Peptides against a protein of PDB entry 1ZZD. Designs and how they scored, part 22

Target 1, 109 residues: chain A of PDB entry 1ZZD
Amino acid sequence: FQVVNPYLLRDLVDLGIWDEGMKQYLITQNGSIQGLPNVPQELKDLYKTVWEISQKTIINMAADRSVYIDQSHSLNLFLRAPTMGKLTSMHFYGWKKGLKTGMYYLRTQ

## One batch from the design tools (peptide)

Design b1_p21_1_s1 (made by RFdiffusion4, then SolubleMPNN; from b1_p21_1, 15 letters changed)
Fold by OpenDDE base, seed 5:
Structure b1_p21_1_s1 (fold): chain B 109 residues (1-109), chain A 21 residues (1-21)
Amino acid sequence: as target 1 above (109 residues)
Amino acid sequence: DDDEFDKKELEKLKEEEKKKE
């Protein structure tokens, strides 16, 4: 599994936005929070690194490799052309709907 | 499942912060 930055985890918990949906989102984004609308810009700036690539690129790479998220439940998402917009929409939709788990598999059709 | 790991890590951080006070 992908290890979340412990300080980021703390900050997200303090914001009250840490949940299974958020966890799944981070996994698909390779740990990046840059695309999250409910995270203060200050935190985004704090956790930005020189190796940060576009969210779209991260998603494309993840989709190409068929991201596997090790959780108790599985949800398969198949995207022919994954983009930040598509994945963000799907993740937040699931998050807002109260899904216990997010995406388990991300694959490109 | 890594939920248990995340919780433990968070607890460690909280404990460390308390020690710094």
Scores: peptide ipSAE 0.006, ipTM 0.244, DockQ to the pose 0.014
Fold by OpenDDE base, seed 3:
Structure b1_p21_1_s1 (fold): chain B 109 residues (1-109), chain A 21 residues (1-21)
Amino acid sequence: as target 1 above (109 residues)
Amino acid sequence: DDDEFDKKELEKLKEEEKKKE
């Protein structure tokens, strides 16, 4: 049960990039915008701390240990490895084009 | 509930933006 941060929503609307696809992307990324190629770095930096806190909460509340582990590892890799950013960007592009399953597969492999 | 919340918030933000123009 995840709700988009209203301030982030505002900023994305101001950028003119908010749509249903963006919403779904944020849900799958637990609110992270770090991997979005069309978002200014300054905005990413602004919401980094919020994202980290939210991610920690989501991880801690995960009932499924498998999901917990996968998400925690993914987060850790994203924070430390630029390659995860690239994967996230690709996921976004695929999502915008309706390739939800394909991008999910790519991200998990 | 989540979808409805986000939609309502988005609509409010759009209305506010229109007022600023």
Scores: peptide ipSAE 0.000, ipTM 0.233, DockQ to the pose 0.015
Fold by OpenDDE base, seed 2:
Order: C-alpha cells, then sequence, then structure tokens
Structure b1_p21_1_s1 (fold): chain B 109 residues (1-109), chain A 21 residues (1-21)
C-alpha cells in the first residue's frame, strides 16, 4: 500500500487543514491529495512523484500531528485496551458512517 | 468537563502508543 509523504503531512498542518477527517481521507485515498479542493495546486504537483511510506508510519505521524478541532457533534467511545490500531479503526468507522463533523471521545477502563 | 477530559485522554493514549512503537 502507498500513502502520503511525511512532508505532505507537515504541509497540510501548516495549511491549517489537518484534522481527523483529513487523516481518514488520506487513508481512504491511498495518500492522494489530488481530489482536495482546499490544497494549492503547487502542493499537488509537488507530491505527485514523492515516495510513499507505509500506512502505519502515516498513522503514527498523524497521531503526533493530530490536533483537536471544535466540532458541533461528538461521540463517546469506551475501550478496555485501546491501541493505535483500534483508535484508527474507530475513526475510520466513524468516517464511513458519516461522522465527518464529529469527534470521538475515548474513555478507557 | 467531559469533552476536555476525553480530549486529554485521547492525546495521552496517542503519546503512549507512539512511545511503544
Amino acid sequence: as target 1 above (109 residues)
Amino acid sequence: DDDEFDKKELEKLKEEEKKKE
């Protein structure tokens, strides 16, 4: 599998458009930003030919760069033993279910 | 509040997982 370059993640953060929705979008699009209207064409061109990294690496970097954004809707989730993989899966599931404007709140036991 | 707690807990989990990997 192929996902976006780590420098792209940085640039998306710098653009202020990095959020949980964007993270999941990149995962579903195999790292492609070509379909994003809010990304400058210059960046799209720059990252057309950059090398790809593993999805796991992208997830890890996304976790490091993830910032909380204010959402009008939220969903509470409870996990006994959450892992990064589980967190990603939950967010992905939420994305697929239309929780694009929502935030997952996690509580652990 | 609950939202603030959840936010902090999520970030804590992310940091912990990052350290393990």
Scores: peptide ipSAE 0.000, ipTM 0.190, DockQ to the pose 0.050
Fold by OpenDDE base, seed 1:
Structure b1_p21_1_s1 (fold): chain B 109 residues (1-109), chain A 21 residues (1-21)
Amino acid sequence: as target 1 above (109 residues)
Amino acid sequence: DDDEFDKKELEKLKEEEKKKE
């Protein structure tokens, strides 16, 4: 069994956004919620200061879920003028839509 | 199996919080 930060788990459940996709996303992002578009900024600020999950735990989760990480990183995103924030958000969205592999193209009009 | 574990952990957390109030 894999465990995530229990306080983060609680807050995400309370928001109604906790699911398997969210769990796997957090593993690939080393527990960071900063790039999630559906998380209130208040919670993002809270977990900037309340970093209670150990890095060792994150590494262990990543090692145990290596196959899932590989699938997530197989998604190639092509953006015009990409930022880390945008890439993270799209990565999450792609995961939620089952786009574990392939390419996603975004163009602005 | 992981889902069941997470649910159990959440229940424990809620129980502990109720005891502290």
Scores: peptide ipSAE 0.008, ipTM 0.245, DockQ to the pose 0.014; fails the geometry check

Design b1_p21_1_s2 (made by RFdiffusion4, then SolubleMPNN; from b1_p21_1, 12 letters changed)
Fold by OpenDDE base, seed 5:
Structure b1_p21_1_s2 (fold): chain B 109 residues (1-109), chain A 21 residues (1-21)
Amino acid sequence: as target 1 above (109 residues)
Amino acid sequence: DDDEFDKEELKKLEEYLKLLE
């Protein structure tokens, strides 16, 4: 079971690089786009997975109650029992205020 | 262990993804 961040999917579509190959790549890479040469670095920085950022950064994001009120509680559960669902939720709520509306959501088993 | 996406937004996303098929 894996979940792709809906905002990431939107941005990949906007770049015109979303296809079946990209989908399979994300699945095999546990949602990471860090290895993709055709993705701008700014997007790579924005969509780093929990395994690609420091625990300190994760905790800081969770502690920011102004942006992560409900997300901070869910993130605590994520840290205790990490799942792709919780990771997706982290990015979703973490960047929601800073991102425009409209997104994609992809679930796969 | 809910993914915490609101149901309304998920519905919109699913509709959009369907358009890509």
Scores: peptide ipSAE 0.041, ipTM 0.453, DockQ to the pose 0.033
Fold by OpenDDE base, seed 2:
Structure b1_p21_1_s2 (fold): chain B 109 residues (1-109), chain A 21 residues (1-21)
Amino acid sequence: as target 1 above (109 residues)
Amino acid sequence: DDDEFDKEELKKLEEYLKLLE
């Protein structure tokens, strides 16, 4: 299990706050940066862990957006039977693809 | 952790996520 999202790592490096202490902090916090006072709120919202947001909120937002694509019914089917594993997979996949805007929406709305 | 999506589901997810961009 990778504790640090690679895109989060990049952004923390860009902020100039990445070091061994930060790494250890993230390990103890299960990847969460919510408690860091020197991180912009925008990044905190973007990089909320799957466990830091309501599944219901995620489902509602995803369902709302899914109606605007051709595969809306297929996506709704997925969302009608969500599991923590599926939500985790969804977020991890989004992270791997670098879809920061999409992930921001799913985490903040 | 294992990914619960197959390749077809991932394609659909990509379309959805692109819409959010």
Scores: peptide ipSAE 0.008, ipTM 0.225, DockQ to the pose 0.038
Fold by OpenDDE base, seed 4:
Structure b1_p21_1_s2 (fold): chain B 109 residues (1-109), chain A 21 residues (1-21)
Amino acid sequence: as target 1 above (109 residues)
Amino acid sequence: DDDEFDKEELKKLEEYLKLLE
């Protein structure tokens, strides 16, 4: 699976723009930062090869309290054309990662 | 703008993610 480049997270934090809104944006845009007006073009060019953030990575971020602090009890996941298999695997993986709540909100486009 | 985590905590995440690669 595609692992999100951790340096992307670093750069977003360095810019001071990482928050719950940014996380949700990345999810809806499959990890693309190309549409963000407050991100320098050089960063867009650097990470244009990152096509999407895997749902597994999103869950990992949510499980890590050091990074995902706010809104931890109301994680929002955005999926396009979710299948039963994908939903089951996500739920199971989240459980394994020790999420305190098995409840997350699924939004589809 | 404020981010929800500090640099030290982010570093921990980076190390974790690298282990998954």
Scores: peptide ipSAE 0.032, ipTM 0.428, DockQ to the pose 0.028; fails the geometry check
Fold by OpenDDE base, seed 3:
Structure b1_p21_1_s2 (fold): chain B 109 residues (1-109), chain A 21 residues (1-21)
Amino acid sequence: as target 1 above (109 residues)
Amino acid sequence: DDDEFDKEELKKLEEYLKLLE
């Protein structure tokens, strides 16, 4: 299960370029917008830097959660019985800690 | 914990996430 960064989604919607084609593009590009010609460079730069988050910290926040950073543009989330609220909370925390670029890969235990 | 975040912002972000469903 792939989840696009909600802040990125917001920005793309605000630009008026969000559609099914964009969705499929993001899925195939692991959340990267670097190759999109119709996206401002400033926005590309904003979603280039990724800061690491301690897995232990994430687990401490939610006992049934595990986070693994596989590559520069992806974050793997392992949850038991995930809910929209939990997913959104993870995105907020990720953004706060600098995971602005991440495509989140959710896996249920 | 969700209490740390603005509830209205949280709701808005959830709406964006639904665009992927």
Scores: peptide ipSAE 0.040, ipTM 0.484, DockQ to the pose 0.094; fails the geometry check

Design b1_p21_1_s3 (made by RFdiffusion4, then SolubleMPNN; from b1_p21_1, 10 letters changed)
Fold by OpenDDE base, seed 5:
Structure b1_p21_1_s3 (fold): chain B 109 residues (1-109), chain A 21 residues (1-21)
Amino acid sequence: as target 1 above (109 residues)
Amino acid sequence: DEDEEDEKLLEELKKLLEELE
């Protein structure tokens, strides 16, 4: 499942651009607003940073082995001669897959 | 082995984390 960031929702509402079409767009784009022409660049930059911080947190959880990363087979296809940029892309790819299917990782307790 | 593959992925993610810090 995908949950819209409540702050993003607020900002989109404040811009007066929130509607069913926007909702569907966000679902399709896995929460990204980077491709929206009617969103200020400053807001895009803000949520790009928020996204990066969120992903860093997920990496921390994974590194602590408190989470099991799903879609590992798909991600492993890109580990051949990886660069940092490629690893970042793989991580985001995995996240996108998780958002589409409702499962990116499993928490271990 | 899926566990081995996951471990390798986790190690790569750790490297990414170090780069981000």
Scores: peptide ipSAE 0.015, ipTM 0.325, DockQ to the pose 0.055
Fold by OpenDDE base, seed 1:
Structure b1_p21_1_s3 (fold): chain B 109 residues (1-109), chain A 21 residues (1-21)
Amino acid sequence: as target 1 above (109 residues)
Amino acid sequence: DEDEEDEKLLEELKKLLEELE
């Protein structure tokens, strides 16, 4: 059970970017908006927490080592030089655009 | 079908992300 920060919800609604895709993304990211490309940096800075900073650090450390992200085996996507940020953004936009199948990202070296 | 549409969408998203980076 996750509750979206009410102030964050307000700001996202005011920006007109709150939708089902945004909601689902936040659920998967435990409330973090740091990886969203369509969110103003000012808003990201406003809601930056110690938790998000720590998560970013972990992601940065893991990004270079990550070979793939497995969301589902139903759809495979191969990327030459994927980053965690890019993969996250793709997942987010894919959901917003109505992707219904799972996604599997694999880096090719 | 749904899978084909998803694949097309993902290719478009890849192009968009590459242009934004």
Scores: peptide ipSAE 0.016, ipTM 0.353, DockQ to the pose 0.041
Fold by OpenDDE base, seed 3:
Structure b1_p21_1_s3 (fold): chain B 109 residues (1-109), chain A 21 residues (1-21)
Amino acid sequence: as target 1 above (109 residues)
Amino acid sequence: DEDEEDEKLLEELKKLLEELE
């Protein structure tokens, strides 16, 4: 399942734009708010940075830890004893060509 | 063959890590 950043949820609530429609939008956009016209640019910049940091961390975990890979159409990474906050499952994208089109999942075991 | 594709994808992620660090 997809985990949405709880701080992002808070900020969207503070903006008064959080609702079920927004939730579904974020799910379809893999947690990205970059395409939302009613979100301040400062907030977009913040969570762009947060997103990039998170992806780097996830890739690092995938590279240096034993993982279970599930299904080739989307990479599901099952990690033992994850250390990234409260994250139990997350979507992420690679930046290299060919990886950008696929969604990748981090899951805890 | 599914396992092979998954392994290739994992290697690509490792390469991406090298570029990000």
Scores: peptide ipSAE 0.016, ipTM 0.269, DockQ to the pose 0.064
Fold by OpenDDE base, seed 4:
Structure b1_p21_1_s3 (fold): chain B 109 residues (1-109), chain A 21 residues (1-21)
Amino acid sequence: as target 1 above (109 residues)
Amino acid sequence: DEDEEDEKLLEELKKLLEELE
C-alpha cells in the first residue's frame, strides 16, 4: 500500500525535502503535512482535508492527546497540555535530529 | 547507545515545549 499520496510525494520531491525521515513523519501523521515548517503554506492548503481539520479540533479539545511513532524501542513522554502544533513540532524535531530508534508515545500528563 | 541518545534528546524537547505552554 502507498502511505503517501502520490501527488504529495511528487511535490515533496520537487521541493527537495523528501527523505526517509519525511516518510516516517508522514506515516505517523496519516499523510498530513500541516505541521511541517519547511513546507510552503500553499502546499499545506492544497492538501488540507476535512479529516485534518477535524483531528486538529479533537486533539486540541480532548482530555487525552497523543502522537505515535513506531520503532523498536518504546518510550513514553508526557506533555501537560499539548496542542496539535506542539505535537507535530515534536515529531518534526525528532525527525530532524535523527530520532529513529525508539517507539515514542507522546501523551497528555 | 543510540536508544539512549534518542531518549535524552526527547526529554530535552519535552522540557522546551512544556516551557512554551
Scores: peptide ipSAE 0.012, ipTM 0.348, DockQ to the pose 0.046

Design b1_p21_1_s4 (made by RFdiffusion4, then SolubleMPNN; from b1_p21_1, 11 letters changed)
Fold by OpenDDE base, seed 3:
Structure b1_p21_1_s4 (fold): chain B 109 residues (1-109), chain A 21 residues (1-21)
Amino acid sequence: as target 1 above (109 residues)
Amino acid sequence: SDDEFDKELLEELEEELKKLE
């Protein structure tokens, strides 16, 4: 399965473009929305910035127990999908910003 | 304990993330 940022899902829903087709697209694109023509550039820039956070920074953020403890279940999901490093970065960035919503996962049906 | 569980997950995560660099 593929881990995805819940706020990305929210933004896509708010745009009115979330559907089964979009879900499958994200799965094939490893969570990237950069190639979507119907997504505002502002959103692409937002998630691109988060996507490019260094893994060292993410590790340092994870070392903060106050953030880590609250999202232990979500962290477990990341370990199940360790190749989703950049999406993990988005999640940890959310942690730093005080977000408490864990990552969701997408899978083909 | 919960703290020990979190520590183990952190260590595993750090290891996996390093592999991705």
Scores: peptide ipSAE 0.011, ipTM 0.268, DockQ to the pose 0.048
Fold by OpenDDE base, seed 1:
Structure b1_p21_1_s4 (fold): chain B 109 residues (1-109), chain A 21 residues (1-21)
Amino acid sequence: as target 1 above (109 residues)
Amino acid sequence: SDDEFDKELLEELEEELKKLE
């Protein structure tokens, strides 16, 4: 299993942005916070290592994982101007709302 | 219903996204 960096956990809690969605997002990103839009850049720089992938790659991975396939429930989200940042945020808050067990559709208008 | 849930969630997500941008 994956263990969250205790110092990162502390900092996220202190910022008031730690929740179930954040936890699940970090798990899916192998502990990387680089792609999170609600995390201050100062923290991203602090926890950046030589082994971190690019923010763009993280966002792409998050966006890819934002599409869930599950027959138990279906959810359709419509965005007029989708961006990679929005996709990442949707993934984050999708987990926050417990959509990990639902079929999540992203559609453009 | 599922449709009502979807609409409610979409509204909440859009609100949160506006705060993050």
Scores: peptide ipSAE 0.019, ipTM 0.316, DockQ to the pose 0.033
Fold by OpenDDE base, seed 5:
Structure b1_p21_1_s4 (fold): chain B 109 residues (1-109), chain A 21 residues (1-21)
Amino acid sequence: as target 1 above (109 residues)
Amino acid sequence: SDDEFDKELLEELEEELKKLE
């Protein structure tokens, strides 16, 4: 099985593009929606996976500390005075919401 | 604990996000 952010699922449903094909696509793409032509770029930016963002870039966007990210459902942040761009901050905000509300488990069977 | 520490830091990030909005 594969874990998916429940807010991503909600947004895909709201766009009217959630179906079995989308489910299988996410499974094969490890949760990435970057390759989908019918998804707004703003949504793609918000829900980039941890493997789609350079760890070095994330660290550079942090003010004084590194960020430890282990999968989408286990995020460890080590920031004393974070200074991040808007899109990066929104990305971490999305992760925060996912961690608080649990994850949706997608299964092939 | 690590979870409690993460919660505090995520709250700080949320405050920074509000400044950028």
Scores: peptide ipSAE 0.016, ipTM 0.325, DockQ to the pose 0.039
Fold by OpenDDE base, seed 2:
Structure b1_p21_1_s4 (fold): chain B 109 residues (1-109), chain A 21 residues (1-21)
Amino acid sequence: as target 1 above (109 residues)
Amino acid sequence: SDDEFDKELLEELEEELKKLE
């Protein structure tokens, strides 16, 4: 599973660039928006910082639960076979203080 | 500082994540 920051989704929607293509792009890029030319640099910097703080904590605490990141600049959390409860708990809390809301889950076939 | 803030946040997150396990 790939979990995306809900505020990132909101901001992408506000920019008018959220669509199926963007969704697939984020899946292939492990949630990174750093390579998107139509995203303001300020937004890239913001989510980079948030990710670095939250992902470090979550990955350390959930290492035994197959939590990992593929790219150091990505914004997503990966779990191979998480339970819904564990995934929700970890991800919601990971962003609670900074972003104060939940997560969006992306899946591929 | 930003670094100090990050450290405090990490500590709080770790404590709460521990409770969720």
Scores: peptide ipSAE 0.014, ipTM 0.273, DockQ to the pose 0.053

Design b1_p21_2 (made by RFdiffusion4)
Fold by OpenDDE base, seed 5:
Structure b1_p21_2 (fold): chain B 109 residues (1-109), chain A 21 residues (1-21)
Amino acid sequence: as target 1 above (109 residues)
Amino acid sequence: EAEKYLTEIKESEINDGFEDL
């Protein structure tokens, strides 16, 4: 079972900070390195989990694709801590961006 | 007054939600 991104593993090894403790930390943090003080910011920016990327960006990407797709498509969205405000904002933003009536699959952490 | 207040709260929540996406 792939728990850690293999490319992330490589980069952590190259930094010389990979060990069993690091592995266990990543498992506990669901693959996130954002909380690690000994990791360069550039790597943190590169290796964001699905919970750490902007869902607005995902919606924008989906809207861009929808320009070239006639049929409705499904979209997966990820929210760590969903609120009514966030959900409402997602719906309105999707509508404003011209997303077609498709299935929105909300995943929560 | 209550309706106005509720509308303001809803708009605030939507705006906060949008910034957090």
Scores: peptide ipSAE 0.053, ipTM 0.408, DockQ to the pose 0.044
Fold by OpenDDE base, seed 3:
Parts: sequence; C-alpha cells; structure tokens
Structure b1_p21_2 (fold): chain B 109 residues (1-109), chain A 21 residues (1-21)
Amino acid sequence: as target 1 above (109 residues)
Amino acid sequence: EAEKYLTEIKESEINDGFEDL
C-alpha cells in the first residue's frame, strides 16, 4: 500500500529535501511529517495523517454533512490508542450529534 | 455507594476518552 502521499512527495521534492533518508523516515513514521524540522508548518497542517486528525473533528464534519443529506455517509474513525472510554465517547458523541448511522469502520494503529 | 462510585468511574472514563478523541 501507499505510505507516502504522492502530492506530499511532490512538495518534498520541490523543497529539495527528498532523498532516500527522507523516504525511510516517512516509512518508519507511517507517512507523518510532523516531526520534521525542515518542513514548513503549512505543509504539516496540510498533510496530517489520519492518526493526527482529531476524530472528534471527523465526527463533527460527519454531523455537519448530515444536515444536508438524508442518510449519513459512512463514518470511518482512526484511533492510535483505543480505549473503552474513547470508544464509548465516540458512540455517545456521534449519537448526540444526531448521526443516523453509527460508526461504520474503526481502524487502529 | 458502590453504584455511585462505579458510575463516577464510568463517567470519568467517558469524559477522558472524549477529550482524547
């Protein structure tokens, strides 16, 4: 599967910092550039991995979409360190936000 | 008392989980 976003690859090449070392770094970091000091913050914000985005934000976005659609789209959530508390919170928060369908798929790291 | 304590634990775990989402 693709570890490095092809658009991220392009931007890293444009920055002149793409090399084999960078490639290996990204592989070990599962595509994350958040720890790279030589990458502008703007790019870090743009290329957050699914593990670096607040799942609460994802739920909010899904709830916002549900205002305009009859059936809620499938909700995929990603938890780096799942706990019963987090899972329960996701369920209740989704319910509170009025999602017609619960969590479709949960991915863990 | 035990039921109250269990409820508080559960609510605390849920709240902590919510903040970490």
Scores: peptide ipSAE 0.042, ipTM 0.429, DockQ to the pose 0.043
Fold by OpenDDE base, seed 4:
Structure b1_p21_2 (fold): chain B 109 residues (1-109), chain A 21 residues (1-21)
Amino acid sequence: as target 1 above (109 residues)
Amino acid sequence: EAEKYLTEIKESEINDGFEDL
């Protein structure tokens, strides 16, 4: 199980802030750098975990791709705190965006 | 009337869920 994105690791090394403490921090935070004060916001925006990105955005991107690709590929969605409302919304939003035949794999934290 | 309220609740939950996606 890989917790740290290899590119993130590189950038943290380049920033000179990579050490054992940082490693342990990332492990405890499941790879999130959002709480690190010494990391530029630009990098935080770049290295969002699956739990920190909008699933609506993921659906939008999938819908945009669906114009060009076969939707035989499954779509993975990630919800930190799934509710009936969220689940229903995902289904309806996916439908609205044209992912009528899309397979959704829901993962929870 | 009860059905109306149930519908409103369901719609509210969906809308709230959508904002949280």
Scores: peptide ipSAE 0.038, ipTM 0.424, DockQ to the pose 0.043
Fold by OpenDDE base, seed 1:
Structure b1_p21_2 (fold): chain B 109 residues (1-109), chain A 21 residues (1-21)
Amino acid sequence: as target 1 above (109 residues)
Amino acid sequence: EAEKYLTEIKESEINDGFEDL
């Protein structure tokens, strides 16, 4: 099981902040660097985990692709803390955006 | 009254859920 993205590892090494403490931190944070004060914002934006990306954005991108693709692709969505409200909103928003499929695969943290 | 209140709560939860996606 890979916790740390290899490209992220490279960039952390290049920043000179990679050490055993950093490794253990990332393990406990499931690969998230969002809480690190010594990491540039540009890298934080680049290395968002699936739990830190707006699922609305994912739905939007999927909807854009669906305009040009005959067969609907399976859509994977990630919710850190799913609620009935979030699930309902997810389905409604997907429908509103005109997704061809109702096959949404939900992953939870 | 209870049904109305329940509906309002559900609508609020849906709205909050949408913003948190």
Scores: peptide ipSAE 0.042, ipTM 0.464, DockQ to the pose 0.042

Design b1_p21_2_s1 (made by RFdiffusion4, then SolubleMPNN; from b1_p21_2, 8 letters changed)
Fold by OpenDDE base, seed 1:
Structure b1_p21_2_s1 (fold): chain B 109 residues (1-109), chain A 21 residues (1-21)
Amino acid sequence: as target 1 above (109 residues)
Amino acid sequence: WEEKYLEMIKNAEVSDGFEDL
């Protein structure tokens, strides 16, 4: 069962654009609002799905945390359309950024 | 192998698919 983000639901209601059509749209788009022209950009930036967030940014954030944490931490990476090139780039970039472990989980859509 | 691996890491930012991360 797909559950709409409750905060997103609230904000869409506050904008007065929540209706059955919007609900069906979100279902078909797996929760993405990026394609909606009547949603402010600030909300689009706020409510990016895991598939829409830059994985490079996630790697950077993980690398920053790894400076302060000794134990290995799990890193979840999400690629909509993984290629060998992307996987290689992620691996090498993570290594270059000094991630202490290669313990990341790759999720694909 | 190690030298090649290090070179690949060095050039990771220009590798295929890097810009799409």
Scores: peptide ipSAE 0.042, ipTM 0.441, DockQ to the pose 0.055
Fold by OpenDDE base, seed 5:
Structure b1_p21_2_s1 (fold): chain B 109 residues (1-109), chain A 21 residues (1-21)
Amino acid sequence: as target 1 above (109 residues)
Amino acid sequence: WEEKYLEMIKNAEVSDGFEDL
């Protein structure tokens, strides 16, 4: 039971490109519109999935929040194809940014 | 342990590979 983001649906309808083919494409692509040539880049940037957002940016935001938080927190990160090298880099980067949590909950696709 | 870990972090070159799609 995969539901298309209602706001994305609205914008695709407004563009006049929503049809059954588009629906099936989104289902097969897990909601990603990045590969569609007929979608403006602005919409692609707006509707990035959790797998398409830079996890470095997520770490930066978490680090910024941690400046104002006294207690430790957990962080969720998402990688499509994690390698030991990527995991190590993420860990070290998080530490350099002063994250109070050493525990990352990694989700994989 | 903390001192060793901090030294490792300081000297580690972090890859941006996790930003790649």
Scores: peptide ipSAE 0.024, ipTM 0.358, DockQ to the pose 0.055
Fold by OpenDDE base, seed 2:
Structure b1_p21_2_s1 (fold): chain B 109 residues (1-109), chain A 21 residues (1-21)
Amino acid sequence: as target 1 above (109 residues)
Amino acid sequence: WEEKYLEMIKNAEVSDGFEDL
């Protein structure tokens, strides 16, 4: 299991802020840099974890791909705090977007 | 029943509740 994105690691090294303390911080934060004050916002926006990205955006991206690919896609969705309402909304939204495959994997934090 | 089910899904209001993770 890779906690730290290798490209994020590179960028943190380039910023000169990578050290053992940073490594331990990222481990405790499940790879999130959102709480770091010394990281530019553009990097925070770029390196969102699966728990920080809107799953609606993921569904939209999957739907966009489905327009150009005849093959069925495997879709993984991640919710930090799932509710029946959220699950139902995702299911219906995915259907409305015309995904060729159902939701195969739902993961929770 | 499948057609009715699909129509219900199509017309269902989708909330943005899953936008917030």
Scores: peptide ipSAE 0.028, ipTM 0.367, DockQ to the pose 0.059
Fold by OpenDDE base, seed 3:
Structure b1_p21_2_s1 (fold): chain B 109 residues (1-109), chain A 21 residues (1-21)
Amino acid sequence: as target 1 above (109 residues)
Amino acid sequence: WEEKYLEMIKNAEVSDGFEDL
């Protein structure tokens, strides 16, 4: 089952736009609020789902963490439409950025 | 072998949808 992010729920209630229709919308959109016209852009940016964030940015953040973490950390990447080219590029980009391990978890939509 | 590997990595950044990551 899918559960709505409790913080997102709070913020939507505070905006006065939470109702059963909104709940169903979020379920059908896999938690995305990007398509909602009545939500401020700031909240859209805050509540981007894993599918809406650049995976290059995720790799960069992981590389930044590796500066301070001696032990290898897990890296989770998400692709809606993976191709061999994209996977290869992600792997090598991660390596170039100094990640100690490759992509540990790959999730697809 | 390290230089060759780095070259391969560099080439991978330019191709195959790296911009779409």
Scores: peptide ipSAE 0.023, ipTM 0.394, DockQ to the pose 0.057

